# Peptides against a protein of PDB entry 5D63, part 2

Target 1, 292 residues: chain A of PDB entry 5D63
Amino acid sequence: SLRRGIYHIENAGVPSAIDLKDGSSSDGTPIVGWQFTPDTINWHQLWLAEPIPNVADTFTLCNLFSGTYMDLYNGSSEAGTAVNGWQGTAFTTNPHQLWTIKKSSDGTSYKIQNYGSKTFVDLVNGDSSDGAKIAGWTGTWDEGNPHQKWYFNRMSVSSAEAQAAIARNPHIHGTYRGYILDGEYLVLPNATFTQIWKDSGLPGSKWREQIYDCDDFAIAMKAAVGKWGADSWKANGFAIFCGVMLGVNKAGDAAHAYNFTLTKDHADIVFFEPQNGGYLNDIGYDSYMAFY

## One batch from the design tools (peptide; made by RFdiffusion4, then SolubleMPNN)

Design b1_p8_1_s4 (from b1_p8_1, 4 letters changed)
Fold by OpenDDE base, seed 1:
Order: C-alpha cells, then sequence, then structure tokens
Structure b1_p8_1_s4 (fold): chain B 292 residues (1-292), chain A 8 residues (1-8)
C-alpha cells in the first residue's frame, strides 16, 4: 500500500509529471501534465498523500506548493472531466477529492481512481506537451493503458525511516539519543540545501569562541531550513529535513555540533558542516544526540 | 564536555 508522504507523480508512458498549473491556489486551477527536471524540487509537482483512516488505499492529494487538493470537477464520471486544484482538507469526506491509489497490473506503477466516480486520473492521449490535459477517464485496474499509470516517486521520509537511517550509520555513539520533531520530512536535494545555507548568511558568519560557535551554526542552519519551508510551501503536515547532531570524537576529548540530511535514496544520512557548507560521510565525530 | 571547535 502507498505510504503517507510527498510524491512526485510521473506518467508511466511519457516523461510528464502531474503539475498544478502555475502553482495557483485558486479553485479550479487546472492540473496538467508538465515536464520535470530530475534531482530538482519541481515546485508545482509535489503532492502530499494523506491516507484516509479506515478507508483502504484512499487518500487526499494536497499540492505542496498551493496547499490545494486534487479535485475531480463535480465528481463527474464522464470521460474528460477536469481534474483541478481546489480548496480542501486532508481528511475531507468530499468524494471529489478522495482518491483510491493502488498498484497497477504491472506492479510498479499506480493508478489513481476517484473514490466516488470510479474513474481514473488520465493523461489525455498520453500527451507529453507542457499543459497537457489531465482528466478523469473510464478505466479498470487491470488495464495496461499508460495514460492512467503513474510512478509515485517518494520525496519524503517518515520519522521512522529517518530514525532507521541514523541507526545504521557507523558514526553513532553508544549513548546516542534521538529526538523526533516531526512526522514526515521533505528531503531536499543537496543543491537546494546548500542554497538555503548560502541564503542564511552562514557562509559569511564568523566563528567566535562560545558566543557563536558550532552549536550556533548548526541551530542557525536548522532555523534557516525551517523558515525556508514555511515561506515556500502552503501545505501543512510535513517538515523539511534538517537535523542537528552533537557528537564526540574518538578520543573523547572534543565535542562538536553539526547538521545532517539524508542521501538521495533516503537510506543513509550525510553530515553537513554548517561552518563551511561541506557534506561528509564521516565528520570525525560519533553522535550522542540528535534532533530532527 | 561542551560542544565547540572551529572548523573554519
Amino acid sequence: as target 1 above (292 residues)
Amino acid sequence: LAVGGAVT
């Protein structure tokens, strides 16, 4: 079953993603097919899938940028019915905004069925052009039509997944204690993470003994990422991944504060040194505390 | 052991 998370949703037939046009929060904003760039944010193409309690395989899909929800216009079962962004809530009972998402017959892609109409999200004619129509269309779960098959590329991790990634890292002290701040985390590309670091002013900040040292840098980075998240996205129910760690060196005579994020595959953590913007697999310290 | 240390 599809897990709660943030997804980039890509057509199985052509290199097109589900895009909320212009990221607009206006009711009735078209959802369209649009090209995407791998390893980038793809701002208007991220969707938070929120599972509906006690309704199997059924979700709302909130556009991360606009904070509006995928909506089948008037809940119509007619082929060609527009799929738009529309105001809503994560746990709505409005069947226009409820989507049953299950694996297609190929076992890798998903189909997105409107809960009420039983029609499927369809990239009309498999059109790969920017702005191509996405509509509700008749179909079945077992059809091989790529117009209605979508890859759900997960762009976030749960707190449990982050915890697991930390736990398997070799640079964790035996006394490690982690503290989880949120439930779901958008994982940024390093380029974006670095840009936030640059924009924070930290590259120009001077290390000063105690008054502005490693912990200040690490906390400032965390704060900068938090602010970036709040300023960038209208959806709620997720955070931007940026951890803070305290670590001790092998000799046990020095401790350091630093950041960390997740690798592209979300399986491991990578350390980030906020004093110089470096990414390291080994920062020279074993973490005894983290919050993220 | 207080955290600290200059990297730069």
Scores: peptide ipSAE 0.302, ipTM 0.927, DockQ to the pose 0.470
Fold by OpenDDE base, seed 4:
Structure b1_p8_1_s4 (fold): chain B 292 residues (1-292), chain A 8 residues (1-8)
Amino acid sequence: as target 1 above (292 residues)
Amino acid sequence: LAVGGAVT
């Protein structure tokens, strides 16, 4: 079953993603097919899937940027019915905004069925052009039509997944204690993470003994990421991944504070030095504490 | 052991 999380939703037939046009929060904003750039944030193409309690395989889909929800216009079962962004809530009872999402017959892609109409989200004619119509369309779960098959590329991790990634890292001290701050985390591409670092002013900040040293840099980076998240996204119910670690060197006579994020595949962590913006697989310290 | 590492 599909897990709660943030997804980039890509058509199985053509290189097109489900896009909220212009990221607009206006009711009735078209959801369309649009090109995307791999390993980038794809601003208008991220969707938070929230599972509905006690309704199997059924979700709301909230656009991260606009904070609006995927909505089948009037809940109509007619082929070609518009799919739009519309105001809503994560646990709505409105069947226009409830989507049953299950594996397609190929076992890798998903189909997205409207709960009420039983029609499927369809990239009309498999059109790969920017702005191509996405509509409700008749179909069945076992059909192989790629117009109605979607890859759900997970762009977030749960706190448990982040915890597991940390636990696999060889640079964790035996006394390690981790503290989880949120439940679901959008994982940023390094380019975006670096840009936030640059925009924070940290590249021009001066290290000063105790009063503005490694812990201040690391906390300032986390605060900058938090602010970026709040300023960039209108959806709620997720955080932006940026960890803080305290570590001790092998000799046990020096300690450092630094950041960390997740690798592209979300399986491992990579250390980030907020004093110089460097990414390292080994920062020279073993972490005895983290919060993220 | 207080943290205080300087890189720059």
Scores: peptide ipSAE 0.304, ipTM 0.927, DockQ to the pose 0.486
Fold by OpenDDE base, seed 2:
Structure b1_p8_1_s4 (fold): chain B 292 residues (1-292), chain A 8 residues (1-8)
Amino acid sequence: as target 1 above (292 residues)
Amino acid sequence: LAVGGAVT
């Protein structure tokens, strides 16, 4: 079953993703097929899937950028019915905005069925061009039509998954205490993480004994990421992943504060030094505390 | 033990 999370949704037949046109929050904004760049933030193409309690395999899909929801126009079962962005809520009862999402017959891709109409989200004619129509279309769960098959690439982690990634890292002290701040985290590519760091002014900041030292750098980075998240996305119910750690060296006579993020596969953490913008697998300290 | 590390 599909987990709650943020997904980039890609067609199984052609290199096209489900895109909210211009990221507009206006009701009736077309959802279209659009090209994407792997390992980047595809701004208008991220969707928060919120599972509906007590309704098997059924979700709302909130566009991360606009804060609007995937909506089948008038809930019509007619083939070719427009799929648009529309205002809504995560736990709506409106069947126009409820989507049953289950594995297709190939066991890897998903199909997206409107709860009310029982039609499927379809990349019309498998058109790979930017702006190609996405519509509700007749179909069945067992049909192999790639126009209605979608890969759900998870772009976020739960707090539990982040906790597990930390726990298996070899640079965690035996006294480690972790503190979880949120429930779901968008994981940024390193390039985006670095850009936030650059824009924060930290590259030009001077280390000063106690008054602006390692903890100030690490907290400033987390604050910059938090602000970036708030300024960039209209959807709620998630955070941007950026951790702060305190660590002690092997000798036990020095301690350091630093950041960390997750690797691309979300299985491991990588340390980030906010004083120089470096990514390290070993920062020379074992973490005894983190919050993220 | 207070944190305070400077990187070069």
Scores: peptide ipSAE 0.300, ipTM 0.926, DockQ to the pose 0.538
Fold by OpenDDE base, seed 3:
Structure b1_p8_1_s4 (fold): chain B 292 residues (1-292), chain A 8 residues (1-8)
Amino acid sequence: as target 1 above (292 residues)
Amino acid sequence: LAVGGAVT
């Protein structure tokens, strides 16, 4: 079963992703096929999948940027019916915005079926052009048509997955205590994480004993990421991943505050030094506390 | 231990 999370949804046949045109929040905004750049944010192409309680394999799909939902126009079962962004809620009962998402016959890709009409999300003619039509179309779960098969690339982690990544790291102190702040986290590429750091003013900030030292830098980075998230995305129900750690050195005579994020595969953490913007696999400290 | 230390 597909887990709750943020996904980049890519066609199985051509290098095209499901895109909300211009990221517009207007009702009836077209959802289209569009090119994407790997290992980037792809702003208009991120979707929060929220599972519907007591309805097997069924979700709403909220566009992260606009805060609107994937909507089959009038719930029509006619082939070629428009799929648009439309205002909604995560746990709506409107069948125009309910999508059954299950593995295709190939066992790797998914198909996206409208709950009411039983038609499937289709990249019309497999067109790889920017702005290509995405529509509801007749089909079956067993059909091998790549126009209706989609890869769900997970761009977020749950708090449990983040906890597991921390637990695997060798630079965790035996007295470690972790504190979870949210339930689901968008994981940023390092380039975006670094840009937020630059825009925060931290690169020009002066270290001062106690009054503005390592903990101030680490907390300022966390605050900058939080503000960036709030200012960038209209959807709710997720956070941006940026952790704060306190660690002690091997000698046990010095402690440091720093940040951390997740690696691309979400399996490990990488340390971030907010005083110089460096990424490190070993920061020289073992963490005894984190919040994220 | 209080946290601290200048990296830069």
Scores: peptide ipSAE 0.300, ipTM 0.926, DockQ to the pose 0.464

Design b1_p8_2_s1 (from b1_p8_2, 5 letters changed)
Fold by OpenDDE base, seed 2:
Structure b1_p8_2_s1 (fold): chain B 292 residues (1-292), chain A 8 residues (1-8)
Amino acid sequence: as target 1 above (292 residues)
Amino acid sequence: MDTDFAPA
């Protein structure tokens, strides 16, 4: 079954993603097809899927940017019924905002069925243009129509997945202790991570003995990412991934504080040096402590 | 630069 997480939802037939128009939080804002850029944030096109307890394969879909929810207008079963953003809650009982999401017959894409109407989220006519209508439409789970098939590109990791990525990294000290601060993490592209670093003022900050050294840089980076998250997204129930590590060198006579994030495939970590903005597979230290 | 932190 689909895991809780943040997804970029892409049509199986054309290069179009499910987009909340203008990222507006107004009730009735159209959800439309829109172009996207791979390996970028795609601001209005991220959706937090929250599984409904005791209802198989059923979720709410919260737009990360607006904090509103995918909503089938009036819950109508008529083909062509608008799908919009609307105020809601993660565990609502409103069937207009409940979506059963399961694999299509091709075993890779998903179909998105409204819980009440039993109609499917449809990119009308497979239109690849920006602003193309997305609507509820009649269908079946077995049909192969690409207008109703969607790839769910997972943009987040659970704390357990992050923990597993750290555990398999070769630069972890035998005394390592990790502290998990949140449950689900949006994983940023390196370009976005770097931009936050630049905007934080850290590139212009000066290393000073004890008063502003490696630990200050590492904590400042994490604080900058946290603030960026709070200022950028209206949805709740997730964090932005940015870790802090303390490490010791092989000789055991020097220690360092640094950051880390996850690789594109979410399987590994990559180290980030906040003093110069560099990404490294080996920072020269083995981590004995992390929090993220 | 390095810190004066040490593992416990």
Scores: peptide ipSAE 0.035, ipTM 0.754, DockQ to the pose 0.394
Fold by OpenDDE base, seed 4:
Structure b1_p8_2_s1 (fold): chain B 292 residues (1-292), chain A 8 residues (1-8)
Amino acid sequence: as target 1 above (292 residues)
Amino acid sequence: MDTDFAPA
């Protein structure tokens, strides 16, 4: 079953993703096919899938940027019915906004069925052009038509997954204590993470003994990421991943505060030095405390 | 142990 999380949803037939046009929060904003760039944030193309309790394989899909929800216009079962962004809530009972998502016959892609109409999200004519219509269309679960098959590329991690990634890292002290602050985290590409760092003013900040040293830099970076998240996305129910660690060196005579994020595959962590913007697999310290 | 950093 599909897990709660943030997904980039890509057509199985052509290199097109499900895009909320212009990221607009207006009711009735078209959801369209649009090109995407791998390993980038793809702003208008991220969807939070929230599972509906006690309704098997059924979700709402909230656009991260607009905070609006995928909506089948008037819940119509007619082929060609528009799929739009529309105001809603994560646990709505409105069948226009409830989507049953299960594996397709190929075992790798998913199909997205409207709960009420039983029609499927369809990239009309398999059109790969920007702005191509996405509509409800008749179909069956076992059909192989790529117009109705979608890859769900997971762009987030649960707190448990982040915890597991930390646990796999060799630079964790035996006394390590981790503190989880949120439940689901959007994992940023390094380029975006770095841009937040640049925009924070930290590159121009000066180290000063005690009054603005390693812990201040590390906490300032986390605060900058948090603010960036709040300012960038209208959806709720997730955070932006940026951790703070305290570590001790091998000799046990020095300690440091630094940041960390997750690698592209979400399997490991990478350390980030907020004093210079560097990414390191080994920062020279073993973490005895983290919060994220 | 307090966190510390000594720049070069």
Scores: peptide ipSAE 0.036, ipTM 0.760, DockQ to the pose 0.223
Fold by OpenDDE base, seed 5:
Structure b1_p8_2_s1 (fold): chain B 292 residues (1-292), chain A 8 residues (1-8)
Amino acid sequence: as target 1 above (292 residues)
Amino acid sequence: MDTDFAPA
């Protein structure tokens, strides 16, 4: 079963992702196949899958950038019916925007079936070109047609998953208390995380005793990420992962404030020093408090 | 650099 989360949705046959053209919020904006760059943000190609209560394996798909929803035009069952972005809500009853998502016959990829029409999201002719048509098309769950098979690359973590990643880290103090601020977190590539850090002005900020020291740097980084999230995405119901930690050294005679994010596979955390932009597996402190 | 925070 597909979990609630943010996904990059990639065709199983060709290196093409489901893309909202130009990230436009206009009703009727085409959803198309488009090339992507692995381990990057892929701005127009992120989709928040929201499970519909009491409707098995059925979701809305909200484009993270535009805040609009994947929509089968007029809910038509005709092969070749356009799939577009359209205004909507996460828990809509509009069958044009309800998608049953289950594993394909290969056990790895998914198929995306419109709840009403029972047609499938199809990369028409398996066209790998940028702007290739994505449409509703007839099919069955057991068909092997790669035009209708999609990999769901999870780009987010739940708060529980983040909590578990922290718990596995060896640099957590026995007195650790974590405070979860949100439910689902987009996990940024380090390059994006670093760019936010650069744009925040922190690289040019000077450490000053008490008035602007480690805690100020760490909080400023979190604030910068929060603002970046708000300014970058129109969808709601998720946050951008950026944690703050307070830690104590092994000797117990020094404390530090720093940031952390998740590794690419979401299984571990990596520490981030906002005073120099460095990523470290060991920052020299054991965390006794975090909020994220 | 260090902060004045103490372990919880």
Scores: peptide ipSAE 0.034, ipTM 0.752, DockQ to the pose 0.346
Fold by OpenDDE base, seed 3:
Structure b1_p8_2_s1 (fold): chain B 292 residues (1-292), chain A 8 residues (1-8)
Amino acid sequence: as target 1 above (292 residues)
Amino acid sequence: MDTDFAPA
């Protein structure tokens, strides 16, 4: 079954993703097919899937950027019915905004069925052009039409997954204590993480004994990422991944504060030095404390 | 442990 998380939703037939036009929060904003760039944020194309309690395989889909929800216009079962962004809530009872999402017959892609109408989210005619119509359309779970098949590429991790990634890293001290601050985390590409670092002013910040040293840099980076998240996205119920660690060196005679994020596959962590913007697999310290 | 040292 599909897990709660943030997804980039890509058509199985053509290189097109489900896009909320202009990221607009207005009711009735068209959801369309649009090209995407791998390993980038794809701002208007991220969707938070929230599972509905006690309703098998059924979700709301909240656009991360706009904070609005995928909505089948008037809940109509007519082929060609518009799919739009519309105001809503994560646990709504409105069948226009409830989507049953299960594996297609190919075992890799998903189909997205409106709970009420039983029609499927369809990239009309498989049109790969920017702005192509996405609509509700008649279909079945077992048919092979790629117009109605979608890859759900997960762009976030749960706190449990992050915890697991940390636990398998070789640079964790035996006394390690981790503190989880949120439940679900958008994992940024390094390029975006670095840009936030640059925009924070940290590259121009001067190390000063105790008054502005490693802990200040690391906390400033986390604060910058947090503020970036708040300023960038209208959806709630998730955070932006950026950890802070305290570590001790192998000799046990020095300590350091630094950041960390997750690798592209979300399976491992990579260390980030906020004093120089470097990414390292080994920062020279074993972490005895983290919060993220 | 003290973290007030210059980076390497």
Scores: peptide ipSAE 0.037, ipTM 0.764, DockQ to the pose 0.179; fails the geometry check

Design b1_p8_2_s2 (from b1_p8_2, 6 letters changed)
Fold by OpenDDE base, seed 5:
Structure b1_p8_2_s2 (fold): chain B 292 residues (1-292), chain A 8 residues (1-8)
Amino acid sequence: as target 1 above (292 residues)
Amino acid sequence: MSTDFAPA
């Protein structure tokens, strides 16, 4: 089954992603095909998939930016029925907003079936142009029509996955204790992470003994990322990944506070020094405590 | 463990 998470949903046939037009939160906002840039945020094209308890393979899809939900207009089974953003809730019983998502016959892509109408999310005519119509359309689970096949590129990690990434890192102290603050985390590209750092004012912040030193920088970075998340996205039920670590050096005569994030493949962590904005595979300290 | 941190 598809895991709870944030996904960039890309057509299997053409380089087009499921896009909420203009990121608008208005009811009836068209969901359309749109070009995307790999390894970027793709603001209007991120969807939080929330699994419905006791309904196999069925989800709501919340647009991360608008906080509205993928909605089949009037739940109609007619081919060509509009798919729009519409107000809703993660665990709604409205079948217009319930989507059964399972692997297609190719074993890699998914199909997105409306729970009520049993029609499928379709990039009409496989049109790769920006603003191309996405609609409910008749289909079957086994047919190979790429108009109805979608890759779910996972843009987030669970707390368990983050924990596992930390556990694999060689720069963890034997006394390490981690504290998980959230359940699901959007993982940012480094460019975005750096921009948040820049916008926080930390690059111009003065290091001052004790009163504004490494722990203040590290916590300020986490706070900045948290605020960025709150200011950028209307959806709830996720956080932005940014960790804080306390570490000790090999000699045992120095300690440091720093940040960390996840690598692109989500398998490893990379350390971030908030005092200079650097990314490091080895920051010179072994972490004995983290919260993220 | 030390509560005094130093910049890297």
Scores: peptide ipSAE 0.041, ipTM 0.761, DockQ to the pose 0.170
Fold by OpenDDE base, seed 3:
Structure b1_p8_2_s2 (fold): chain B 292 residues (1-292), chain A 8 residues (1-8)
Amino acid sequence: as target 1 above (292 residues)
Amino acid sequence: MSTDFAPA
């Protein structure tokens, strides 16, 4: 079954993703097929899937950028009915915004069925053009039509997954204590993480004994990522992944503060040095404390 | 423990 999380939703037949046009928060904004670039943010193409309690395999889909929800226009069962962004809430009872999402017959892709109309989200004619129509369309769960099959590429991790990734890392001290601040985290590409670092002013910040040293750099980076998240996205219920660690060296006579993020496959952590913007698999310290 | 007193 599909887990709560942020997804990039890609057509199984052509290189097109589900895109909210211009990222607009206006009611009735078209949801369309659009090209995407792997390993980038794809701003208007991220969707938070929130599972509905006690309704099997059923979700709302909130556009991360606009904060609006995937909506079948008037809940109509007619083939060709528009799918749009519309204001809503994560746990709505409005069947226009409730989507049953289950594996297709191929066992890898998903189909997205409107809860009320029982029609499916369809990339009309499999059109790979930017702005191609996405509509509700008649179908069945067992059909092989790629117009109605979608890959759900998970772009986030739960706090439990992050915790597990940390636990697998060899650079964790035996006294380690971790503190989880949120439930779900968007994991940024390194290029985006680095850009936030650059925009924060940290590359030009001067190291000064105690008054602005390693802990100040690490906390400033986390604050910058937090602000970037707040300024960039209108959806709620998630955070941007950026951890802070305190570590001790092998000799046990020096400590350091630094950041960390997750690798692309979300299975491991990578350390980030906010004093120089470097990514390292080994920063020379074993972490005894983290918050993220 | 002492912190690292040099930029890293």
Scores: peptide ipSAE 0.040, ipTM 0.760, DockQ to the pose 0.199
Fold by OpenDDE base, seed 4:
Structure b1_p8_2_s2 (fold): chain B 292 residues (1-292), chain A 8 residues (1-8)
Amino acid sequence: as target 1 above (292 residues)
Amino acid sequence: MSTDFAPA
């Protein structure tokens, strides 16, 4: 079954993603096919899938940018019915906003069925152009039509998955204690992470003994990412991944504070030095504490 | 142990 998380949803037939037009929060905003750039944030194309308790394989889909939900217009079962953004809540009972999401017959892509109408989210005519219509359309679970098949690329990790990634890293001290602050984390591309760092003013900040040293830099980066998240996204129920670590060197005579994020495949962590913006697989310290 | 860093 599909896990709770943030997804970039791409058509199986053409290089087009499910896009909320202009990221608008207005009721009735069209959801359309749109081009995307791999390994970038793709602002209007991220969807939080929230599983409905006690309803198998059924979710709401919240657009991260607008905070509105995928909505089948009037819940109509007519082929060609518009799919739009509309105000809602994560655990709504409105069948216009409930989507059953299961594997297609190919075992890799998913189909997205409206819970009420039993029609499927369809990239009309497989049109790869920006702004192409996405609509509810008749179909079956076993059909091979790529217009109704979607790849769900997971862009987030649960706190448990983040914890597991940290546990696999060789630069963790035997006394390590981790503190989890949130439940689900959007994992940023390094380019975005770096841009936040640049915009924070940290590149121009000067190290000063104790009054503004490593811990200040690391916490300032964490705060900058948090502020960026709050300012950028209207959806709730997730955080932006940016960890803080305290580490000790092998000799045991020096300690450092630094940041970390997750690798592209979400399986490992990579260290980030907020004093110079560098990404490192080995920062020269073993972490005895983290919060994220 | 102090948590500190002094760049070269």
Scores: peptide ipSAE 0.035, ipTM 0.760, DockQ to the pose 0.223
Fold by OpenDDE base, seed 1:
Structure b1_p8_2_s2 (fold): chain B 292 residues (1-292), chain A 8 residues (1-8)
Amino acid sequence: as target 1 above (292 residues)
Amino acid sequence: MSTDFAPA
């Protein structure tokens, strides 16, 4: 079963992703195939999949940028029916915006079926061109047509997954206490994380004894990431991953405050020093407290 | 224990 989360949705046949054209929040904005750059944000191509309670394998798909939802135009079952962005809510009952998402016959990719029409999201003609039409199209779950098969590249983690990643890290103190602030987190590429750090002004901030020291830097970084999230995305129901840790050194005579994020595969954490923008596997401290 | 960072 597909987990709740933020996904980059890529066609199984050609290097094209499901893109909300211009990231527009206008009703009826075309959803199209578009090229993407691996390991980047791909702003208009991120979708929050929200599972519908008591409806098996069925989701709404909210465009992270626009805050609008994937919508089959008029819910029509006709092949070639446009798929657009449209205003909606995460738990709508509108079948135009309900999508049953299950594994295809190949066991790796997914198919996306409109709940009402029973047609499938189709990259028309497998066109790899930017702006290629995405439409509802007749199909079956067992067909091998790559036009209707999609890889769901998960770009977020749940709080539980983050917790598990922390638990696997060797630099956690025996007295560790974690405090979870949100439920689902977009995990940023390091380049984006670093850019937020740069834009925050922290690189030019002066360390000052007590009044602006390690804890201030770490909290300022988290605040900067939070603001970046709020300013960048119109969708709700997720946060941007940026943790704060307090740690103690091996000797037990010094403590430090720092940040952390997740590795690319989401399996581990990496420490981030907000005073210099460095990423470290070992920051020299064992965390006794975190909030994220 | 205070949470401090002493730069070099």
Scores: peptide ipSAE 0.036, ipTM 0.757, DockQ to the pose 0.227

